Peptides against a protein of PDB entry 3OIQ. Designs and how they scored, part 172

Target 1, 212 residues: chain A of PDB entry 3OIQ
Amino acid sequence: KNRIFVSSSKDFEGYPSKAIVPVQFVALLTSIHLTETKCLLGFSNFERRGDQSQEDQYLIKLKFKDRGSERLARITISLLCQYFDIELPDLDSDSGASPTVILRDIHLERLCFSSCKALYVSKHGNYTLFLEDIKPLDLVSVISTISTKSTNSSKHSSSELISECDLNNSLVDIFNNLIEMNRDEKNRFKFVKLIHYDIELKKFVQDQQKVL

## One batch from the design tools (peptide; made by RFdiffusion4, then SolubleMPNN)

Design b1_p28_5_s3 (from b1_p28_5, 14 letters changed)
Fold by OpenDDE base, seed 2:
Structure b1_p28_5_s3 (fold): chain B 212 residues (1-212), chain A 28 residues (1-28)
Amino acid sequence: as target 1 above (212 residues)
Amino acid sequence: MEEEEEKKLEEQQEENLKKLVEKLKALL
């Protein structure tokens, strides 16, 4: 079955009420909700949805079936946090309870670009996105990709069914949405509040702002 | 049938997570 690239989480409103569809999208990591029973990863492209919250537009589930799968999910979260320099709260719980991690609004401090593969599973009109893969994207690589307009379709093997164009368009759309949020005085998002706000990101944002 | 499909999905997710952990380790 071909993997479908998803540009909007609204696309799922048109999906069958009973289906299993492999999907892929690009978004920012917005939340991590790790409990004893599951992990939820929130992602967003910050597409405008009227007055609704723009966080967690893509809710990706890691289901625990046993302690082994829980441990594997915890390792996955730890490694993602290490890659993005996300400080996990020191779970100084000397209580032998599985530590609960709740991170929200990650995008206010860090731009955690992620290419996500998920399985859309619907039943009775409700759906769940199950994690298949996450490719974390380095911000410098994202900026370079957008800036260079890579016309070099290197014919990389027929196994990555995503158009390089779809990825690049989604990255541009995310930045455009962030620029709009940054311009909105009511929006909490500001580029200058990002921990990793450097001269390269500043230049890139300034140049993108001239095109919008 | 539904429970077997769910179990198969959970097994596939665990395998995918194992592969993901190794990929993430290779990026650090």
Scores: peptide ipSAE 0.627, ipTM 0.924, DockQ to the pose 0.823
Fold by OpenDDE base, seed 1:
Structure b1_p28_5_s3 (fold): chain B 212 residues (1-212), chain A 28 residues (1-28)
Amino acid sequence: as target 1 above (212 residues)
Amino acid sequence: MEEEEEKKLEEQQEENLKKLVEKLKALL
């Protein structure tokens, strides 16, 4: 089955009430909810949804079936957090209770761009997104990609191009949404409060603000 | 049938996580 690129988590409202569909999206990591029985990863593109929370628009589930799958999920989360320089409490505590980890509002401190592959599984109108793959994206690479691809309309082969155009458009949309949140005095998100806020990100945001 | 599909999904998720761990290690 072909993987569907998803630009909005509203697209799932139109999906079949009983289906298994491979999907892909790009979003910011917003939350991590690690328990004894599962991990939930929250992602958002910060698409405006009226008065609804813009957080956790995509909830990705890692289900534990046994101790081996739990350990594998914990290693996956640890490596993802290490890539994004997210501080996790020590997951290796010799206390035979698997520590519960709850991180929220990750986007207020770090822009954790992620290209996610998931399996949409619906039953009786409810759905779950199961993790298949996460590609963490470096912020410098995201900025360079947005800045350079505005100039290259080069025609070649429709299947890989759709995925790259959709990715780039969604990255632009995320930045535009973050710029709007940064302009809103009621919104907690501010670029200057990011731990990794540097001269390059500052210049990029200033240049994007002139186009909006 | 539903339990077999769920089991197959859980086995596939474990295989995907194994592959993901190796990819993430190669990025660090």
Scores: peptide ipSAE 0.626, ipTM 0.925, DockQ to the pose 0.813
Fold by OpenDDE base, seed 3:
Structure b1_p28_5_s3 (fold): chain B 212 residues (1-212), chain A 28 residues (1-28)
Amino acid sequence: as target 1 above (212 residues)
Amino acid sequence: MEEEEEKKLEEQQEENLKKLVEKLKALL
């Protein structure tokens, strides 16, 4: 089955009530909910959904079947957080109780761009997204990729690969949504409050603001 | 059938997590 690129989590409303569909999207990591029984990763592209929260638009599930799968999930979360410089409480506590970790609003401090692969699994009209792969994206690489594609329309038509165009369009859409959130006085998101807010990000945001 | 599909999905997720851990280690 071909993997479908998803630009909006609303696309799932049109999906079959009983299906398994491999999907891919790009979004910011917004939350981590690690418990004894599962991990949930929240992602968002910050698409406007009326009065609904713009966080956790994509809920990616890691299900634990045993202690081995739980350990693999915990290691995966630790490594993702290490890549994004996210402080986690010690997951390796020798206390026979698996520590619960709840992180929210990650996007308020760090832009954790991620290319996610998941399985859409629907039963009885409800769906779950199960994690297949996460590629964390470096912010400098994201900025450079958006900045260079404004000049290179190279038509490569080939059906069946998630177009490098789909990824870049979604990255542009995320930045545009963040710029709108930054302009909204009621929105908690501000670029100047990001821990990694530098001269390059500042310049990029200022240049994107001139196109909007 | 539904339990067998769920079990297969859980086994596939575990294999995917093993591959993901090795990819993430190579980025650090």
Scores: peptide ipSAE 0.627, ipTM 0.925, DockQ to the pose 0.808
Fold by OpenDDE base, seed 4:
Structure b1_p28_5_s3 (fold): chain B 212 residues (1-212), chain A 28 residues (1-28)
Amino acid sequence: as target 1 above (212 residues)
Amino acid sequence: MEEEEEKKLEEQQEENLKKLVEKLKALL
């Protein structure tokens, strides 16, 4: 089956009540919910959904079937957090109880851009997104990608099943949504509160704010 | 069928996680 690029988590409302569909999206990591039995990764594009929370628009599930799969999931989370410089509480409890980790509002401190591959699995009208792959995206690379394509339609054919246009459009949409959130005095999100807020990000945001 | 499909998805997820771990290690 061909992988479908998903620009909005609303697209799933139109999906079959019984299906397995490989999907891909680009979003910010917003939450990590690691328990003894599963991990949930929350992602968001911050698309406006009325009065609903803009967090966790995409809930990606890692299911543990055994101790081996749990260990792999924990390692995956640790490595993602290392890549994004997210401080995790020590996952190695000598107590034999696998520690529960709950991180929320990750986007308030760090912009963790991620290209996610998942399986949409629906049964009886409910769905679950199962993790297949996460490509963490470097913020400098994201900024450069958006900045260069605002000026030049250079077709670099990289062999990923996503049109380079779909990726870029989603990245632009995320930044536009973040700019709107930053402008809203009621919104907790502020670029200046990001731990990694530098001169480059500041300049990029200022330049994007002039286009919006 | 449903239990076998679920099992197959769990096996596939584990394989994908193994591949993902190696990819993430190569980025660090």
Scores: peptide ipSAE 0.627, ipTM 0.925, DockQ to the pose 0.816

Design b1_p28_5_s4 (from b1_p28_5, 13 letters changed)
Fold by OpenDDE base, seed 4:
Parts: sequence; structure tokens; C-alpha cells
Structure b1_p28_5_s4 (fold): chain B 212 residues (1-212), chain A 28 residues (1-28)
Amino acid sequence: as target 1 above (212 residues)
Amino acid sequence: SEAEEEKKLEEEQEENLKKLVENLKKLL
């Protein structure tokens, strides 16, 4: 089956009540909920959804079936956190219980851009997104990608099934949504509060703000 | 059957997690 690029998590409202659909999206990592039996990764593009929280618009599930899959999921989370410089509480609890990790509001401190592949699995009108793949995206690379495509369609044939246009449009939309959140005095999100807020990000945001 | 589809999905998830760990390790 062809993988469907998803620009909005509202697209799932139109999906079949009984289906398995491979999907792909780009979003910011907003939460991690790791327990003994499952991991949930929250992602958002911060699309406006009325008065609902803009966080966790995409809930990606990692299900543990055995100790092997649990270990792989824990390693996955550790590697993602290492890539994004997210401090995990020491997983070395002397208690033989697998530590629970609950991180929320990750986007308030770090912009963790991620290209996610998932299986949309619906049954009885409910759906679950199961993780297939996640590619963390470097913020400098994201900024460069948005900045260069405003001026030149350089055909870099990345062999990924996503139109390079769909990826860029989603990245632009995320930044536009973040700019709107940053302008809102009631919104907790502020670019200047990001741990990695530098001169490059500052300049990029200032330049994007002139277009909006 | 639905149980066979769920089992197949759980097997695929483990293979995906293996590949994912390998891919993430190459980025670090």
C-alpha cells in the first residue's frame, strides 16, 4: 500500500472505521509517556483546534509484547532523547521496576522536529497510530530547508516517498503556527525560552514574521 | 482473522523497532 502523507491529524476523522493505513507526517515531539507496558509519543504541528490543547495531536503508540520489544522501545526513547539533548531522569532506579518516564511540553524548551512513519489502525471507529519509523530532524537543517526553498527548487532526489514539497509545506506550517503562538501573550510558547535559541533561529523567526 | 492481523502487526512492530534503533544509532 502507498504511504499517505498527513498534513493534519484531522485527516484521521475521515479515515475508515476499520482499516490499516500506512501514514507519514512531520511534527514536533511534545510528550513522552513511557511505562512498563507501552510508550506513547505525542507530536503536534500546532494546528489551531479551537480551545483544545494543541499538544499531542498525533499520539504514536509503541506496544511492548515482550521484554525484547520493551528494551528496544526504551533504547529508542533514549536515542531520541540523546539526539534532541533531552535530559531523561536516570533510568537507573535501584528498584527492579522499569522506570516510568513522563515528559510533557517538550516544545517549550526544544523544537524536536520529527518525520514519523506510522500505521493507522482503526477498529470499531477508534484508531491507534503505531510507530513504524521516526527520523529526528536537525533544526539547522529544517531552517535551511525552509529558507532555501523560498528561493530555489534544487531537485535533491531524496528516495523518501514524501514529496519534498509536502515535507516543506508541513515544516513551514509548523513554524507559522509557532510564530502565532509566540505572538499570543496567553500562549506559554516563546522562542526566546528555547534552550537552543540562538542567533540563527532568532534571525529565521524574524524573517518569517515579516512574511506573516 | 483479526487475531492473525494483530499478531502480524506485533511482529512487524518488533522488526520496525530493530530497524529504528539501528537508524537512530547511525545519527549519533
Scores: peptide ipSAE 0.577, ipTM 0.897, DockQ to the pose 0.835
Fold by OpenDDE base, seed 1:
Structure b1_p28_5_s4 (fold): chain B 212 residues (1-212), chain A 28 residues (1-28)
Amino acid sequence: as target 1 above (212 residues)
Amino acid sequence: SEAEEEKKLEEEQEENLKKLVENLKKLL
């Protein structure tokens, strides 16, 4: 099945009321909600939606069917958090109750860029996005990609069928949206409050602000 | 049936999680 690149979570409003569609998008990780029965990952590109919340525009579900799938989901969350330097409570509690993890507003402390593959599943006009794959993106690599306009047509095999253009455009749009949020005095997001705010990110933001 | 499609989706999700864990371990 051909995978559809999604630039906006509004695209799902036009999707069929009964369908199964493989999709892919790029967004920032905004929330993690891990319970005994499910995991939800929130993502956003921070597109303006009027007075609607800009957080959790993409809600990705990991469903548990058994203890094996629950364990795999917990390992997945642990590895993602390790990659992004997100502090989790110890998931290895010797208490036979699986700990609940609730993280929100992750983007206020860390820019967790992620390329997500998901399965859109709709029934009776409601939809769920199920996680198929997630590739965390390094911020230095994201900044480099945007800055160099790198048409590095490295021959990645025909299964990574996002055009390099769609990825780059989405990354630029996310940064532009973050710059607008940073300029808004009412918005909680500020680049200078990021834990990983360095001279490279500062310079990049300053250079992008001159073009906007 | 809708129940067979849901079961198939749940089996595909477990396989995807196995692959995802393997891929993430290669990045660390």
Scores: peptide ipSAE 0.577, ipTM 0.896, DockQ to the pose 0.847
Fold by OpenDDE base, seed 5:
Structure b1_p28_5_s4 (fold): chain B 212 residues (1-212), chain A 28 residues (1-28)
Amino acid sequence: as target 1 above (212 residues)
Amino acid sequence: SEAEEEKKLEEEQEENLKKLVENLKKLL
């Protein structure tokens, strides 16, 4: 079955009440909720939704069936946090209890761009997104991609049926939404509060603000 | 059956997690 690229989590409101659909989206990692019984990853593109929270627009579930799958989920979280330089609380609890990780509002300190593959599974109008794959995206690579692809250059042959245009458009939309949040005095998000705020990101934001 | 579909989904999820861990290790 062909994978569907999703530009908005509102697209799921039009999905069948009983379906299994492979989907892909690009978003910022906003939350991690790892316990002994579940793992949830929150993602957002910060699309304006009236009075609804802009956080955790995509909730991705990792299902545990045994200790093996739980261990793989914990390793996945550790590797994602290592890639994004996210500090995890020390796993060195001498108590043989699996550590609980609850991180929220990750986007206030770090821009963790991710290309996510998930399985949409609906029953009786409720849905769950199950993780299939996550590709973390480097911020420098995201900035370079947005800056250079104002010129049509068809040369990365990845056999992924997803339009390179859909990825780029979603990345631009995320940055535009972040710029709007940064301009709002009531919004907690500010680019200057990011731990990795540098001259390159500053220049990119200033240049993008002139186009909006 | 719905139970067979759920079991198949659980098996696919474990295999996807194995591949994901391998892919993330190649980026570090």
Scores: peptide ipSAE 0.576, ipTM 0.897, DockQ to the pose 0.837
Fold by OpenDDE base, seed 2:
Structure b1_p28_5_s4 (fold): chain B 212 residues (1-212), chain A 28 residues (1-28)
Amino acid sequence: as target 1 above (212 residues)
Amino acid sequence: SEAEEEKKLEEEQEENLKKLVENLKKLL
């Protein structure tokens, strides 16, 4: 089945009440909720939804069936956090209790751009997104991609890849939404509070702010 | 059956998690 690119988590409101649909989106990692029984990753593109929270617009579940798959989920989270330089609370607690990881508002400190493949599974009008793949995106690469308007249509195999246009549009939309949040005095998000706020990101934001 | 679909999804999730770990290790 062809994977559907999703630009908004609102798209799921129009999806069938009973379906299994492979989807793909690009968003910022906003939360990690790892417990003994489940792992949830929150993502957002910060699309305006009236007065509703813009956090966790995409709740992605890592389902474990056993202790082996739980361990794989934990390793996955550890590797993601390592890639994004996210400090995890010590997972090495020798207390035979599976350590709980709860991170929220990750986007307030780090822009963790992620290309996610998920399985939309709906039943009785409710849905769950199950993680199939995640590609963390480097911020420098994201900035470069937006800035260069890369027209390099590498025509490699038309059935499973997001269009470069869909990716770029989503990345631009995320930055535009972050710029709006940064301008809002009521919004906690500020670019200058990002741990990785550097000269490159500063310049990029300043240049994007002139287009909005 | 719904139970077979759920079981299949759980098997696919484990395979995906294995793949995820291997893909993420290549980025580090």
Scores: peptide ipSAE 0.578, ipTM 0.896, DockQ to the pose 0.865

Design b1_p28_6_s1 (from b1_p28_6, 13 letters changed)
Fold by OpenDDE base, seed 1:
Order: structure tokens, then sequence, then C-alpha cells
Structure b1_p28_6_s1 (fold): chain B 212 residues (1-212), chain A 28 residues (1-28)
């Protein structure tokens, strides 16, 4: 089965009530919920959905069944947080209690761009997204990608070009949504409150604000 | 990077271990 690129989490409302579909999306990491029984990652592109919370639009499950697979889930979270410079309590502590990690509103401090591959699994109209792969994206690389590709929309219809265009469009959409959130006085998100807010990000945001 | 390679390897192993159970639950 071909992998489907998903631009909105609303797309899943139109998906079959009983299906297995490989999907891909790009979004910001918003939450981590690791417990003894489950691991959930929340992602969002901050698409406006009326007055509903824009957090955790994509809930991605890491399934584990035994101590070995639980350890792999824990290592996954550790490595992901290490990449994004997210401070976690020591997950490797030999204290016989399974470490619980609950992080929310990650996007208020760090822009954690992530390209996710997941398996959509539905039964009786309910669905679960299972994580297959996650590629963390460097913010500098995201900014450079958006800045350089605005000009070469040559419509060469190769399947590989579609996936790159879809990725770029989604990255632009995320930034546009963040700019709108930053302009809203009621919204908690502000670019200047990001830990990694630098001159490059400042300039990029200022330049994008002129186009919107 | 070494970190990205470790992440991908860990996720590949985790997914391969979980997939049979996901498919089982789907078919029940």
Amino acid sequence: as target 1 above (212 residues)
Amino acid sequence: SSLLKQLQQTLDELFKKSLPDILKEFNE
C-alpha cells in the first residue's frame, strides 16, 4: 500500500471505519505521555479548529507489550528529547518504578519539527495512529528549506516531488499558524519566549509576517 | 548523525515487535 501524506488531522474523519493505512505527516511535538502501560506523543500543525484546543491534533501511540519493548519506547523518548534539547528526568534510573514522563505545551518553549510515519488503524469508526518512524527536523534546516523553495514550483509530476512539495507546504502552514498565534494577545505562544529564539528565527518571522 | 541512526534503529525494532500485535487486535 502506498503511504499517504496527511496535511490535516481532519483527513482522518474521512478515512474508512475499518482499515490499516500507512500515513506520513509533519508537525510540531506538543506533548509526551509515558506511563507504565502506554506511550503517547502529541503533535500539532496548529490548524485553526474554531475554539477547540490546537494541541495534540495528532496523538501517536508507541505500543509496548513487555519489558523489552517498554525499554525501547523509553529509549525512543530519551533519544528524541536529547535531539530537541528537552530535559528529562533520568529514565535509566534502576529504581524499580517505571518512570512516568508527562510533558505538555512543548511548543511554548521549543519548536520541535518532526516528520512522522505512522500506521492508521481503525475499527468500528475509532482509530489509533501507531508510530513507525520519526525524523526530527532541525529548525535551521526548516527555515532554509522554506526560504529557498518559494521560487521553483516547476510542476514536474514525479511521486517523489509531490512528497517534498507536501512537506514544504505543511512547514509553511505551520509557520503561518504560529505567526497568527503570536499576533493573538490571548494566545500563550510567543516566538520571543522560545528558548532557542535567535536572530535568524527573528529575521525569518519578520520576513514571513510581511507576506501575511 | 549517530543520534538519528540510533533513533531510527530503536523505532524500527519497536515497530517490528509491535506490528504482529497490532494486526492481531485488528483482526479480532
Scores: peptide ipSAE 0.718, ipTM 0.967, DockQ to the pose 0.936
Fold by OpenDDE base, seed 5:
Structure b1_p28_6_s1 (fold): chain B 212 residues (1-212), chain A 28 residues (1-28)
Amino acid sequence: as target 1 above (212 residues)
Amino acid sequence: SSLLKQLQQTLDELFKKSLPDILKEFNE
């Protein structure tokens, strides 16, 4: 089955009540919820949904059933946090209790752009997204990709089903949404409060604000 | 990077282990 690129989590409202569909999207990591029984990753593109929370628009589940798969989930979280420079409590605590990680509002401190592949699984009108793969994206690379409008179809192997256009459009939409949030005095998100706020990001935001 | 390779390998292994149970729960 062909993988479907998803630009909005609202697209799932039109999906079949009983289906398995491979999907792909780009969003910011907003939350991590790792416990003894579950692992959930929250993502958002911050699309306006009226009075609904803009956080955790994509809830992605890592399923584990045994100690071996639980360990793989913990390693996954550790590696993601290492990539994004997110501080985790020491997951190796010798205390036989499985480490619990609850992080929320990650986007208020760090922009963690992620390209996610997931399996949409619906039953009885409810759905779950199961993580297949995640590619964390470097912010500098994201900024460069948006800025260069590089229609250069570099021969990325024909197997990446994502249209370069779909990726770029999603990244632009996310930044536009963040700019709107930054302009709203009631919104907690501010670019200047990001730990990694630098001259490059400042300039990029200023240039994008002139177009909006 | 070595980190990205490790992440991809870990996720591939985790998904392969989980997929049979996901399909089972869907069919029940």
Scores: peptide ipSAE 0.718, ipTM 0.967, DockQ to the pose 0.950
Fold by OpenDDE base, seed 4:
Structure b1_p28_6_s1 (fold): chain B 212 residues (1-212), chain A 28 residues (1-28)
Amino acid sequence: as target 1 above (212 residues)
Amino acid sequence: SSLLKQLQQTLDELFKKSLPDILKEFNE
């Protein structure tokens, strides 16, 4: 089955009650929940959902059942956090206790853009998204991609069925949503509070704000 | 980057190990 690009987590409301569907989306990492029994990653594009929390719109599970797979989940979290410069407690500590990591509202400090491949698995009307792959995206690259009009649509690299357009549209939508949040005095999100807020990001946000 | 390669390798291994159980739970 072809992988489906998902632009909204609401799309899953229309998905079959019993299915396995490979999906892909782009979102910001919002939470990490690692315990002895489970690993969950929260992602959001901050699409407005009425009065519902905009965090963790995509809840992605890393499934483990044994010490070996648990270790792989811990390594995954460590590597992701290393890429995004997220400070974690020492996960490699030889202390036989599995470290518990609970991070929330990551987007308030860092924009952790991520391209996620997941397996949608539904049974009895409930679904779980299982992580297949995550590609962290560099913010500079994201800004560059949005700013450079995709004039060169010509390289049909045939294999990745995800239209560069779908990726770009999702990235633009995320930024637009963040701009709206930044304008809302009640919203805790502010670009100026990001640890990595620089002149380039400032300029980009200012330019995008003029279009909205 | 070396980091991204390690991440992908780790995820590939984790997913390959978990997939049989995911499918089992789906079919139960």
Scores: peptide ipSAE 0.719, ipTM 0.967, DockQ to the pose 0.949
Fold by OpenDDE base, seed 2:
Structure b1_p28_6_s1 (fold): chain B 212 residues (1-212), chain A 28 residues (1-28)
Amino acid sequence: as target 1 above (212 residues)
Amino acid sequence: SSLLKQLQQTLDELFKKSLPDILKEFNE
């Protein structure tokens, strides 16, 4: 089955009540919830959903069943945090307890753009997204991609890759949503509060704000 | 990068281990 690109988490409301569908989306990492029994990654594109929280629009599960798979989940979290320069609380607490990581509102400090492949699994109308793959995206690369409108449609017709168009549109939409949030005095998100707020990001935001 | 390769390998292994259980739970 071809992988479906998902532009909105609302798309899942129209999905079959009993299905397995490979999906792909681009979003910001918003939360990490690693416990002894589960790992959840929260993502959002910050699409407006009325008065509902825009956080964790995509809840992605890393399923583990044994110590070996739990270790792989922990390594995954460590590697993601290393890529995004997210400080993990010292996981080395000598207490033989499985390290618990609870991070929320990651987007308030860092823009962690991620291309996610997931398996949509529904039963009885409820669904779970299981992580297949995550590609963290460098912010400089994201900014460059949006700015240069790379017309290089390399027609690699492999049905498994996001179209460059879908990726770019989603990235633009995310930035537009962030700009709206930044303009909203009630919203906690502010670009100037990002740890990595540099001259390049500042310029990009200023240029995008002129178009909106 | 070496980091991205390690991430991909870790995720591939994790997903391969989890997929049979996901499918089992779906079919129950």
Scores: peptide ipSAE 0.719, ipTM 0.967, DockQ to the pose 0.947

